# Ledger of designs, part 71: peptides against a protein of PDB entry 6O8C

Target 1, 262 residues: chain A of PDB entry 6O8C
Amino acid sequence: VGLRYEKISLPKIHPRYDLDGDASMAKAVTGVVCYACRTASTLLLYQELMRKGVRWLVELVKDDYNETVHKKTEVVITLDFCIRNIEKTVKVYEKLMKVNLEAAELGEISDIHTKLLRLSSSQGTIESSLQDISSRLSPGGLLADTWAHQEGTHPRDRNVEKLQVLLNCITEIYYQFKKDKAERRLAYNEEQIHKFDKQKLYYHATKAMSHFSEECVRKYEAFKDKSEEWMRKMLHLRKQLLSLTNQCFDIEEEVSKYQDYT

## One batch from the design tools (peptide; aimed at target 1 P15 Y17 F196 Y202)

Design b2_p29_6_s1 (made by RFdiffusion4, then SolubleMPNN; from b2_p29_6, 13 letters changed)
Fold by OpenDDE base, seed 1:
Structure b2_p29_6_s1 (fold): chain B 262 residues (1-262), chain A 29 residues (1-29)
Amino acid sequence: as target 1 above (262 residues)
Amino acid sequence: KMKKILELGEKAEEMTLEEWKKAIEEFES
């Protein structure tokens, strides 16, 4: 899960003045930082897409929850109605028993009543489970999506832009080093400028790498880890909702078997 | 600025990376 990227590192920078080596080094550094820019952009895009997905999934699960609640409510109404009817029937048969001794039929109806009451008790467990799920989905709950807005990198951080600025500086020096290499020999002043620029390149490169590692990669990894964990929990919750829905259907089906007596 | 660049260039091979970092930070400030 997530985007795979290659671990990058800066080439070794030798302190010795070497026009050929410095040009090669600068080229390598430019490539590395360029990769960092592209990678940062890709990682950002991935996170933005994931955030959209998270929001979508939250809404989907909320819909599932509402449907389950609706079904539960329907079953409760049906069950309660059936229980009330059976209770009325029991009362009638009790009166008849005093007159006609119809004990066998009363026993059967009483057994049905007992079964319905058991079903009613199970419905209470479903209610408790739904409340738990609601709590988990609520703001501040264990499945809140606040992490998606907080974790990771965001466009507002302007990480790509910051890296691009550094890349531009590095690239400029690289092009100069290509020219210097072509000259084969520099005058004293130009040599000193070259040496200075080499250090400047290193400064920009290290800054870029630090920024990439700390502000892009690290935050991305944190986001990815949290997203994976959250996603697993959400999928499990959906399964729980499905289970509860099925339980409601099972209760409804069983109640339907006894409706002939009501 | 050019004078400072030349001075730093002359010391480039003798300075540590940390020293260079400080020097560049000061230069760009």
Scores: peptide ipSAE 0.434, ipTM 0.926, DockQ to the pose 0.820
OpenDDE base, seeds 2, 3, 4, 5: peptide ipSAE 0.269, 0.418, 0.412, 0.432; ipTM 0.862, 0.920, 0.916, 0.926

Design b2_p29_6_s2 (made by RFdiffusion4, then SolubleMPNN; from b2_p29_6, 11 letters changed)
Fold by OpenDDE base, seed 2:
Structure b2_p29_6_s2 (fold): chain B 262 residues (1-262), chain A 29 residues (1-29)
Amino acid sequence: as target 1 above (262 residues)
Amino acid sequence: KLEKILELGEKAEEMSLEEWKKAIEEFEE
């Protein structure tokens, strides 16, 4: 789960003045920071897509919940109707039994009544389960998606843009170092400027790497961890809903067997 | 500014990375 990316590190930077070495180092640094920019962009895109997915899944599960509630309600109505009819029938047969008529049939009807009452009791359990699910899906519930908006990186953070600015500075120095290398020898002042720029390059590079690690990678990993946990819980909840739906269908099927008596 | 750059350049090999970081930060202020 999640995007795989390569671990990057800055090359060793030596303080010694070396036109060839400095140009090579600068090229390497440019490459590393460029990779960081691209990676940051990719990680951001992934998170944005995941946020969309989270919202979609929430709506899907809510729809499933509503369908289950509807089915449960239908079953309750049907079951209650059957129970009422059976109870009326029992009363009639009890009167008839007083005159020693149809005692065997009364026993059968009473058994059906008992079965229906058991089914009715199961509805209470289903209702309780649905209430629990509703509470979990509700705002502030355990399965709320608020984390998706809080965790990770966002476009508004402008992390990619910040890295790009640093990359531009580094690239500029790299191009200058390439020119310096071509000159083979610099005048005294130009040499000192080169040395200074080398340190600037290092400064920008370290800043870029720190930003990448702390503001991009770390936050992404946190988002990833939260998303995995949340997704697991949501999938489990969806299975619970399916189970409840199936229970409702089973009850309907059983009730249909007794409709001839109602 | 140029004079400061030249001075820092001259000390570049003797300064630590942390010292350079401070110097650059001060220079940009």
Scores: peptide ipSAE 0.384, ipTM 0.904, DockQ to the pose 0.826
OpenDDE base, seeds 1, 3, 4, 5: peptide ipSAE 0.362, 0.366, 0.339, 0.368; ipTM 0.895, 0.897, 0.885, 0.897

Design b2_p29_6_s3 (made by RFdiffusion4, then SolubleMPNN; from b2_p29_6, 13 letters changed)
Fold by OpenDDE base, seed 2:
Structure b2_p29_6_s3 (fold): chain B 262 residues (1-262), chain A 29 residues (1-29)
Amino acid sequence: as target 1 above (262 residues)
Amino acid sequence: ELEKILELGEKAESMSLEEWKKAIEEFEK
């Protein structure tokens, strides 16, 4: 998962005045910074899409949670009803036992009562698990999605635009260096301008690469890592919810076996 | 190397073309 990008670096910079070499260097620099701009844009897009996906997944998991809670509640109601009925039956049979009637049946009903109480106890464990899950999903919880808004790069950072400005400056110098190359030889004043522009090109290129590396790539990678970790935890949470739901179904099925006695 | 380039670039941005020409001439002597 994540966007793959090619590692880029600036070409070797030669301080020597050379019209052919400088034009070639400027061309290469332009290409590298252009790639950086495109990559930065793509990385930003990826993050924005992931943020949307995160929000979607949160809502999905909340729905799963609510369904599990609903199922648990249904089972609790059923269990409580069954337990109350069995308790009434036990009382009746206890009265009959005083006159030496229905001894075997009383034993069976008492065993069922014990089993139902055990099932009820398991519901307490399920409730505790659901509470834990709820706390994790709550604001400030371990699975909160606040990181998605904090980590990475954002459109408001204007990283692509900043890089584009630098690219424009570099491109302008490159085109001038192409013209200079075509002249084969420059007059003294034009040569000095060329040297001056070369220094500016170096500055802009270095600034662009630093910005790309530190403000785009690094932040993207941090976002990606957190996203992957969070996603794994969310998937695990969904599995836990499914497990709890299945436990509720199992309990419901077990209770249904005793309904004939209620 | 990158730091040196940045330093040179910052200086270049603050200098006029004439100041830069003068600086270059001084280094070329």
Scores: peptide ipSAE 0.032, ipTM 0.494, DockQ to the pose 0.086
OpenDDE base, seeds 1, 3, 4, 5: peptide ipSAE 0.025, 0.024, 0.030, 0.019; ipTM 0.479, 0.431, 0.486, 0.469

Design b2_p29_6_s4 (made by RFdiffusion4, then SolubleMPNN; from b2_p29_6, 14 letters changed)
Fold by OpenDDE base, seed 2:
Structure b2_p29_6_s4 (fold): chain B 262 residues (1-262), chain A 29 residues (1-29)
Amino acid sequence: as target 1 above (262 residues)
Amino acid sequence: KMEEILKLGEKAEEMSHEEWLKAIEEFEK
């Protein structure tokens, strides 16, 4: 999961005044910064897509949790009902034993009662697991999605726009250098302007690349890593919920075998 | 591929969960 992008770097900027070389350099710089702008935009949009996915996944997991809790509750009610009925039956047979009528049957019913109590204990462990899951999903829990709004880059950061401003400045200088190249030779004043513009181009280019690397790429990578980790944990949690649900079904099936005695 | 990602990103908030899953699968290719 994640976007693949090419590692970009600025071309070497030579201090020597050379109209042909400077035009070529400026063209290359323009291309690199242009790529940075597009890449920054792509990385931002990817993160927005992931944030949407995170929100959906949270909702799904909450639904799964509620379903599991519902099933657990259903089984508990059924199990408790069966236990109460078996206990009544045990009391009846104990009275009958006083007259030596149903000794074998009492033993069987007592064994069923013991098995049901064991199943009830299993429900306790399921409840504890569900409480743990609820805690993890709660605000401030280990699986809270607050990170999705904090990590990475956001439209409000205006990173793409900031890069675009720098790109515009660089592009303007490039077009001027293209004209300078066509003149073949510049007068003294125009030559000085060209040299100053070259310094400005260097400044804008380095600022753009620094901003791209530190404010776009780095934050994106941090977001990506965090999202992957969180999503793996959430998927694992869903599997745990499914397992708990299946355990409830297994208990329900076992209880159904004894319903004829109630 | 980059253009496709851009288009998907623009529609991210309007996507259903199923559509999102499909989009993610495409990113993994």
Scores: peptide ipSAE 0.021, ipTM 0.389, DockQ to the pose 0.012
OpenDDE base, seeds 1, 3, 4, 5: peptide ipSAE 0.020, 0.010, 0.021, 0.017; ipTM 0.404, 0.386, 0.425, 0.393

Design b2_p29_7 (made by RFdiffusion4)
Pose (drawn by RFdiffusion4):
Structure b2_p29_7 (pose): chain A 256 residues (1-92, 99-262), chain P 29 residues (1-29)
Amino acid sequence: VGLRYEKISLPKIHPRYDLDGDASMAKAVTGVVCYACRTASTLLLYQELMRKGVRWLVELVKDDYNETVHKKTEVVITLDFCIRNIEKTVKVVNLEAAELGEISDIHTKLLRLSSSQGTIESSLQDISSRLSPGGLLADTWAHQEGTHPRDRNVEKLQVLLNCITEIYYQFKKDKAERRLAYNEEQIHKFDKQKLYYHATKAMSHFSEECVRKYEAFKDKSEEWMRKMLHLRKQLLSLTNQCFDIEEEVSKYQDYT
Amino acid sequence: ELEEAKEEVEKLLEEASPEVRETMEKLGE
């Protein structure tokens, strides 16, 4: 979804010299830039938080991985150990009552369990190579896409907002005077141009730098999320597959 | 002060894009 904010544009700046109009215009412009500036700050927060989250979520899946491999090895030393019971040089030269019967069916399941465990390790390694630092789930898009604190985009907007704010404040004073001396009228007319220049620059900067890069980060994250849930579903299927093996071995562990 | 403010506006017009510059030239008439 991303941040739901309203897209607010600069009002039309009428060219006539009008102290009342210019004051009302400057106030409206300052307001739009504040919204743009404040919104630009929240977009940076959502990115910076997203990145702190993705970094953390990746490490958590590594814990879910390590937890699973810890049990896969924990169970193998039971399979290979309980196979050493019913399938060693102890169990099974002509013989008819030497145990080749209904227990041989369990030895068969335990062979298929030990072998099926083989491809568990093959799939388990494949997800480790995605969770690895250089793998295809590395959060490399996270540091490339979008804006950063080092970009100083908010403070850049803030510098322009200050120019615009100082002018508005002066335009209030001018409106109060109802008439401007000669030189002051001219200076006011120039500051009106400066105000427009600063505002359009701040607005276009907000558009082409903050929002454009933010949306690019937003789409990269939606793409990376699909990969992530896809891997988490696979790792989970491997975890359940172990508890199954633990369950089907903990039955045969108790013999007579 | 007025000569300095005019020089600042002339610098800003040099830096402004064509459309922004035309709008600025129309401002304050």

Design b2_p29_7_s1 (made by RFdiffusion4, then SolubleMPNN; from b2_p29_7, 12 letters changed; failed a check: too like the target's own chain)
Amino acid sequence: ELEKKKKEVEELLEKASEEVKKKMLELGK

Design b2_p29_7_s2 (made by RFdiffusion4, then SolubleMPNN; from b2_p29_7, 12 letters changed)
Fold by OpenDDE base, seed 4:
Structure b2_p29_7_s2 (fold): chain B 262 residues (1-262), chain A 29 residues (1-29)
Amino acid sequence: as target 1 above (262 residues)
Amino acid sequence: KLEEKKKEFEELLAEADEEVKEEMLKLGK
């Protein structure tokens, strides 16, 4: 589950000139945009941490893959050795059978040989599965992490800084409106300036909210969705590797039962 | 000072894009 944040909206801006109302509105706007800045920063941090986690997980899974391949190779060598030894034994007993010796033992050894060959056949499936996993983990594969660099927001986008600039402008106007409120009444020129500043505040606020929603939140949500999908696939892959490893161990254990015949 | 503020305001409004206008409409609802 990604970061949860509150949906924010700008307060209603009344067109009427009201020093008390305008100061209150400006305070509220400042708060909203301040929250947007902090949220954008948090969302960015989360994504950066996730990108690190993604890279870490890729390396971890690659290591798991290599270990599985090594184990598979070990089992194949052991199995092949066992098969060769059993085959030699079968030949010896077949010669003995020609003189009517050791018939019961030959039957047992032949059964073991058949079982070992079946186990050997399963190795082909394991190999194919490992190759599939390797292809998926390869550059350009289905589990490539290129999306992590493309999706979402990045420090280079300077979104937080852009929002901070707008917040600074808004905050300045808010402080002026606080002063205007304290004056209770403004001269004509100051009143007109106040009205212009109110419009500027609205513009900056709207720009901030638009930037926050489209360049921060929307992109974050896209990143989150991609990360969740990718993570599910990676976890599934890791489970597949574990399954393959277990299959190798199972084969090794089965082969060990026949070591006395080799 | 008023004339300067007026000029600044006019310049700011002139830079407003359609996206900002759309957001204004959304926020005004």
Scores: peptide ipSAE 0.047, ipTM 0.623, DockQ to the pose 0.319
OpenDDE base, seeds 1, 2, 3, 5: peptide ipSAE 0.042, 0.034, 0.041, 0.037; ipTM 0.661, 0.639, 0.666, 0.655; seed 1 fails the geometry check

Design b2_p29_7_s3 (made by RFdiffusion4, then SolubleMPNN; from b2_p29_7, 10 letters changed)
Fold by OpenDDE base, seed 1:
Structure b2_p29_7_s3 (fold): chain B 262 residues (1-262), chain A 29 residues (1-29)
Amino acid sequence: as target 1 above (262 residues)
Amino acid sequence: ELEKKKKEFEELLKEASPEVKEEMLKLGK
């Protein structure tokens, strides 16, 4: 989920000397750049919050992983113990079979042994899956969060401040153009100054829009896209961990059925 | 004041991209 913002564009700046038109244009430009400043600030805030969320989620998933590993280890110990006990029982019954005493019971115990060995094999698959997950979460892995620190905009970039400086310049010119409009007619020197200010306005406005587009919006969109992709992968990984945990519980439950024979 | 503004404008032109510079000059006509 990303922040929605409106696409903005500068009004057309006409070369014709028109005090009324120029004042209106300057007002519009001021509004656009003001919006850019506010939007840039909001986009920055969103990214900072997302970075915090990313860090939080990483820690959460690591905790889930550790819990799963712990459960797996517990099950392995229990299963191995059960297998060893069944093997001892099998040996005892084999000795008894030499005396023709317990043939029917040996078959049942042997079947249990075979089932336990199959369960043990499945634990190997779980271990492999956990190793894969660990590799993905490791530094440099596919689910590393390094992108969150690299992509997007940061407070240190001072994008909002840079835009604000440009906005201040533009606003100053706008106020002057309001005064010029009120005069209805300017003397030659004031007219020339007005023309220079108009050119200056264009410069600052264009610079602001370029900065907003290239340094704020573009980088934000890149961050957003990477964030969404990463989030999907992390959620999928959590589901995988849950599945592995459930498999461990299933194995534990099945082993418990055979403990009565050991 | 006019001379000051002219000087400022000239400095901006130096910093502007060719495309922006061209458009700035068009506005001064």
Scores: peptide ipSAE 0.518, ipTM 0.960, DockQ to the pose 0.802
OpenDDE base, seeds 2, 3, 4, 5: peptide ipSAE 0.516, 0.517, 0.518, 0.517; ipTM 0.959, 0.959, 0.959, 0.959

Design b2_p29_7_s4 (made by RFdiffusion4, then SolubleMPNN; from b2_p29_7, 12 letters changed)
Fold by OpenDDE base, seed 1:
Structure b2_p29_7_s4 (fold): chain B 262 residues (1-262), chain A 29 residues (1-29)
Amino acid sequence: as target 1 above (262 residues)
Amino acid sequence: KLEEKKKEFEEMLKEASEEVKEEMLKLGK
């Protein structure tokens, strides 16, 4: 899960003045920082897409929850109605028993009544489970999606733009080093400028890599880890909702068997 | 041009030094 990227590192920068080596080094640095820019952009895009996915999944699970609650409510109404009807029947048979001694039929109906009451008791467990799920999905709950807004990198951080600025500076120096290489030998002043530019290149490169590592990669990894954990929990919750729905259907089916007596 | 580059380099060093100091302060807290 997540985007795979290659670990990048800066080439070794030698302090020795070498026009050929410096040009080659600058080229390599440019390539590395360029890769960092592209990678940062890709990582950002991934996170933005994941945030959309998270929002979508939250809504989906909420819909599932509402459907389950609706089904539960329907079953409760049906069950209660059935219980009330059986109770009325029991009362009638009790009166008849005093007159006609119809004890066998009364026993059967009483057993059905007992079974229905047991089914009714199971609804309490379903309700408790639904309440637990609701609490987990609620704001501040364990499955809140606040992390998606807080963790990772965001467009507002302008990480790609910051890296691009550094890349531009590095690229400029690289082009100068290509020119310097072509000259084969520099005058004293130009040599000194080259040395200063080499130090600047080092500074920009290290800054870029630090920014990439600390502000892009690290935050991305944190986001990825949290997203994976959250996703697993959400999927599990959906399974729980499905289980509860199935329990409601099972109760409804059982009640339907006794409706002929009501 | 050399003097300009020298000045730019000095400014870069100052900025880098300040950043390091800030990071060190953060680590010390």
Scores: peptide ipSAE 0.086, ipTM 0.618, DockQ to the pose 0.205
OpenDDE base, seeds 2, 3, 4, 5: peptide ipSAE 0.077, 0.008, 0.078, 0.029; ipTM 0.605, 0.435, 0.603, 0.610; seed 3 fails the geometry check

Design b2_p29_8 (made by RFdiffusion4)
Pose (drawn by RFdiffusion4):
Structure b2_p29_8 (pose): chain A 256 residues (1-92, 99-262), chain P 29 residues (1-29)
Amino acid sequence: VGLRYEKISLPKIHPRYDLDGDASMAKAVTGVVCYACRTASTLLLYQELMRKGVRWLVELVKDDYNETVHKKTEVVITLDFCIRNIEKTVKVVNLEAAELGEISDIHTKLLRLSSSQGTIESSLQDISSRLSPGGLLADTWAHQEGTHPRDRNVEKLQVLLNCITEIYYQFKKDKAERRLAYNEEQIHKFDKQKLYYHATKAMSHFSEECVRKYEAFKDKSEEWMRKMLHLRKQLLSLTNQCFDIEEEVSKYQDYT
Amino acid sequence: EFEEELEEAFEEYEEEYEELEEEKEEEEE
């Protein structure tokens, strides 16, 4: 979804010299830049937080991986150990009552369990190579896409907002005077141009740098999330597959 | 059309401000 904010544009700046109009215009412009500036700050937060989260979520899946491998090895030392019971040089030269019967069916399941465990390790390694630092789930898009604190985009907007704010405050004063001396009238007319210049620069900067990069980060994250949930579903299927093996071995562990 | 008018107005205001600065220099001199 991303941040739901309203897109607010600069008002039309009428060219006439009008102390009342210019004051009301400057106030409206300052307001729009504040919204743009404040919104630009939240976009940066959502990115910075998203990056802190992705980093953390990746490490958590590594814990879910280590937890699973820790039980896969924990169970193998039971399969290989309980196979060493019913399938060693102890169990099974002509013989008719030497145990080749109904227990041989369990030995068959345990062979298929030990072998099926083989491809568990093959799939388990494949997800480790995606969770690895260089793998195809590495959060490399996270540090490339979008804006950063080092970009100083908010304080760049802020510098422009200050120029615009100082002018608005002066335009209030001018409106209060109802008439401007000669030189002051001309300076006021120049500041009106400066105000427009600063505002359009701040607005276009907000558009082409903050929002454009934010959205690029937003789409990269949606694409990376799909990959993530896809891997998490697979790792989970491998975890359940182990508890299954533990369950089907904990039955045959108790014999007579 | 509105943008052209706004540009023309800003040019005119800038010319007036430059002339004001020249006048101030002349006064200082």

Design b2_p29_8_s1 (made by RFdiffusion4, then SolubleMPNN; from b2_p29_8, 12 letters changed; failed a check: too like the target's own chain)
Amino acid sequence: SYEKELEEAFKKAEEEYEKLLKELKELEE

Design b2_p29_8_s2 (made by RFdiffusion4, then SolubleMPNN; from b2_p29_8, 12 letters changed)
Fold by OpenDDE base, seed 4:
Structure b2_p29_8_s2 (fold): chain B 262 residues (1-262), chain A 29 residues (1-29)
Amino acid sequence: as target 1 above (262 residues)
Amino acid sequence: SYEKELEEAFEKAEKEYKELLEKLKELEE
């Protein structure tokens, strides 16, 4: 889960005036910041896709919940109907026993009644579980997706654009340094400009890397961690719903065995 | 003069740099 990216760092910037070295350094810096821009874009895209996935998963789980509730309701109706019928039968047999009818059938029916009541008790547990799930899925619940809107980086932050601006500045200086290198020797004024540009390069590079680290990578990692935790919980919840559904089917199957007595 | 040309070059560079910084600030707003 998550995107793999390489840790990037700026090359060492020497204060010494060296046209060859400065050009090489500038090239390296350009590469690093370029990578940062691309990485930031990729990280942003990933987060946006994940946000879509989160919304999708929420809806999916809600659908699962509704289906489970529906199934539970059906089973409850069936079970209650069966219980009522068995109870009526028990009463009839009790009356008949007073008139010297066979007791063997009454015992069997009473056992069935007891089993049905046990099933009914288990249904109560299912209901409680469903209510818990509903509360967790509700707004403000433990499985709320508000974190997805808060954590991480967003297009509105314009981090990629900010980095791109810095990259453009750095690239411009790099191209100038490439030209300077080709000249082999600069006039005094050009040398001073070169030195000044080197300082600018350092400033832009440092700003880019700090921005990338603090506003892109760190926030992405926080988003990733939160998303993993949330997704794990959601998937577990979905599994719980499936389990509850299966329990409903089990109850239904058990009840069906006794329908001939109703 | 050479000195004047140098000064102008630096002023231009400084201006351009400031403009870039302003643009960056605008992006931060």
Scores: peptide ipSAE 0.015, ipTM 0.389, DockQ to the pose 0.103
OpenDDE base, seeds 1, 2, 3, 5: peptide ipSAE 0.015, 0.015, 0.015, 0.011; ipTM 0.436, 0.363, 0.364, 0.482; seeds 2, 3 fail the geometry check

Design b2_p29_8_s3 (made by RFdiffusion4, then SolubleMPNN; from b2_p29_8, 13 letters changed)
Fold by OpenDDE base, seed 5:
Structure b2_p29_8_s3 (fold): chain B 262 residues (1-262), chain A 29 residues (1-29)
Amino acid sequence: as target 1 above (262 residues)
Amino acid sequence: DYEKELEEAFEKAEEEYKKLLEELKKRLE
């Protein structure tokens, strides 16, 4: 998942003075750098959109976490209440048993008590899991979204604008080369200017492509890789939270079966 | 021409973002 772009390279540049060839070359260079500008803009936009998605997902998972914690708390309260009631009942029956009352009822209540205690013990595991999730979601945690602000390219980097400036310079030279071509022959001084401009064009083009490759493409790829990894982890975390919630519901359901004895 | 190309690039990026969101939704189900 991600934006696809084509790898671009500068055309071959010949050192020979040729008005027709130079115009054609300049046109090709302009096209390549233009593509780089557009691609850089697209990559930047993609990253900004992904950052919005990251923020959205973080809030979603935080809400899920809070809901799970709330549910867990409710279950703990209910379970503790049931345990206390069963314990009181056990004490009463133990006293009655001394007076030759049926031992069968006490056995059943005792079994329920044991089951409830087992359920209570599982709450510790749920609590531990929630604490782990909380730590992972914390600002210093492994699933913090700080990477989204650090990795990739940002509007403040002004990469697109920088490339556009270079493109403008290249385009200006290209148009001059078109004019030179139309003249078919240049005077000595104009020829020297043409040669100098050709060097400038190469300089600007090289700078543009280097900037595009190193500051746009490379950083985008790093962002993409980190985003994919982080996203997988976050989705897994979400599933874990759902699992914990379901466990709480399961416990609640089981406790409800014993309410008649409390 | 350049402005049109930028707009097209923007639209493409938005489409890719939408695809990502849809994939995320599927994983959350």
Scores: peptide ipSAE 0.013, ipTM 0.412, DockQ to the pose 0.010
OpenDDE base, seeds 1, 2, 3, 4: peptide ipSAE 0.021, 0.011, 0.024, 0.022; ipTM 0.523, 0.408, 0.479, 0.473; seeds 1, 3, 4 fail the geometry check

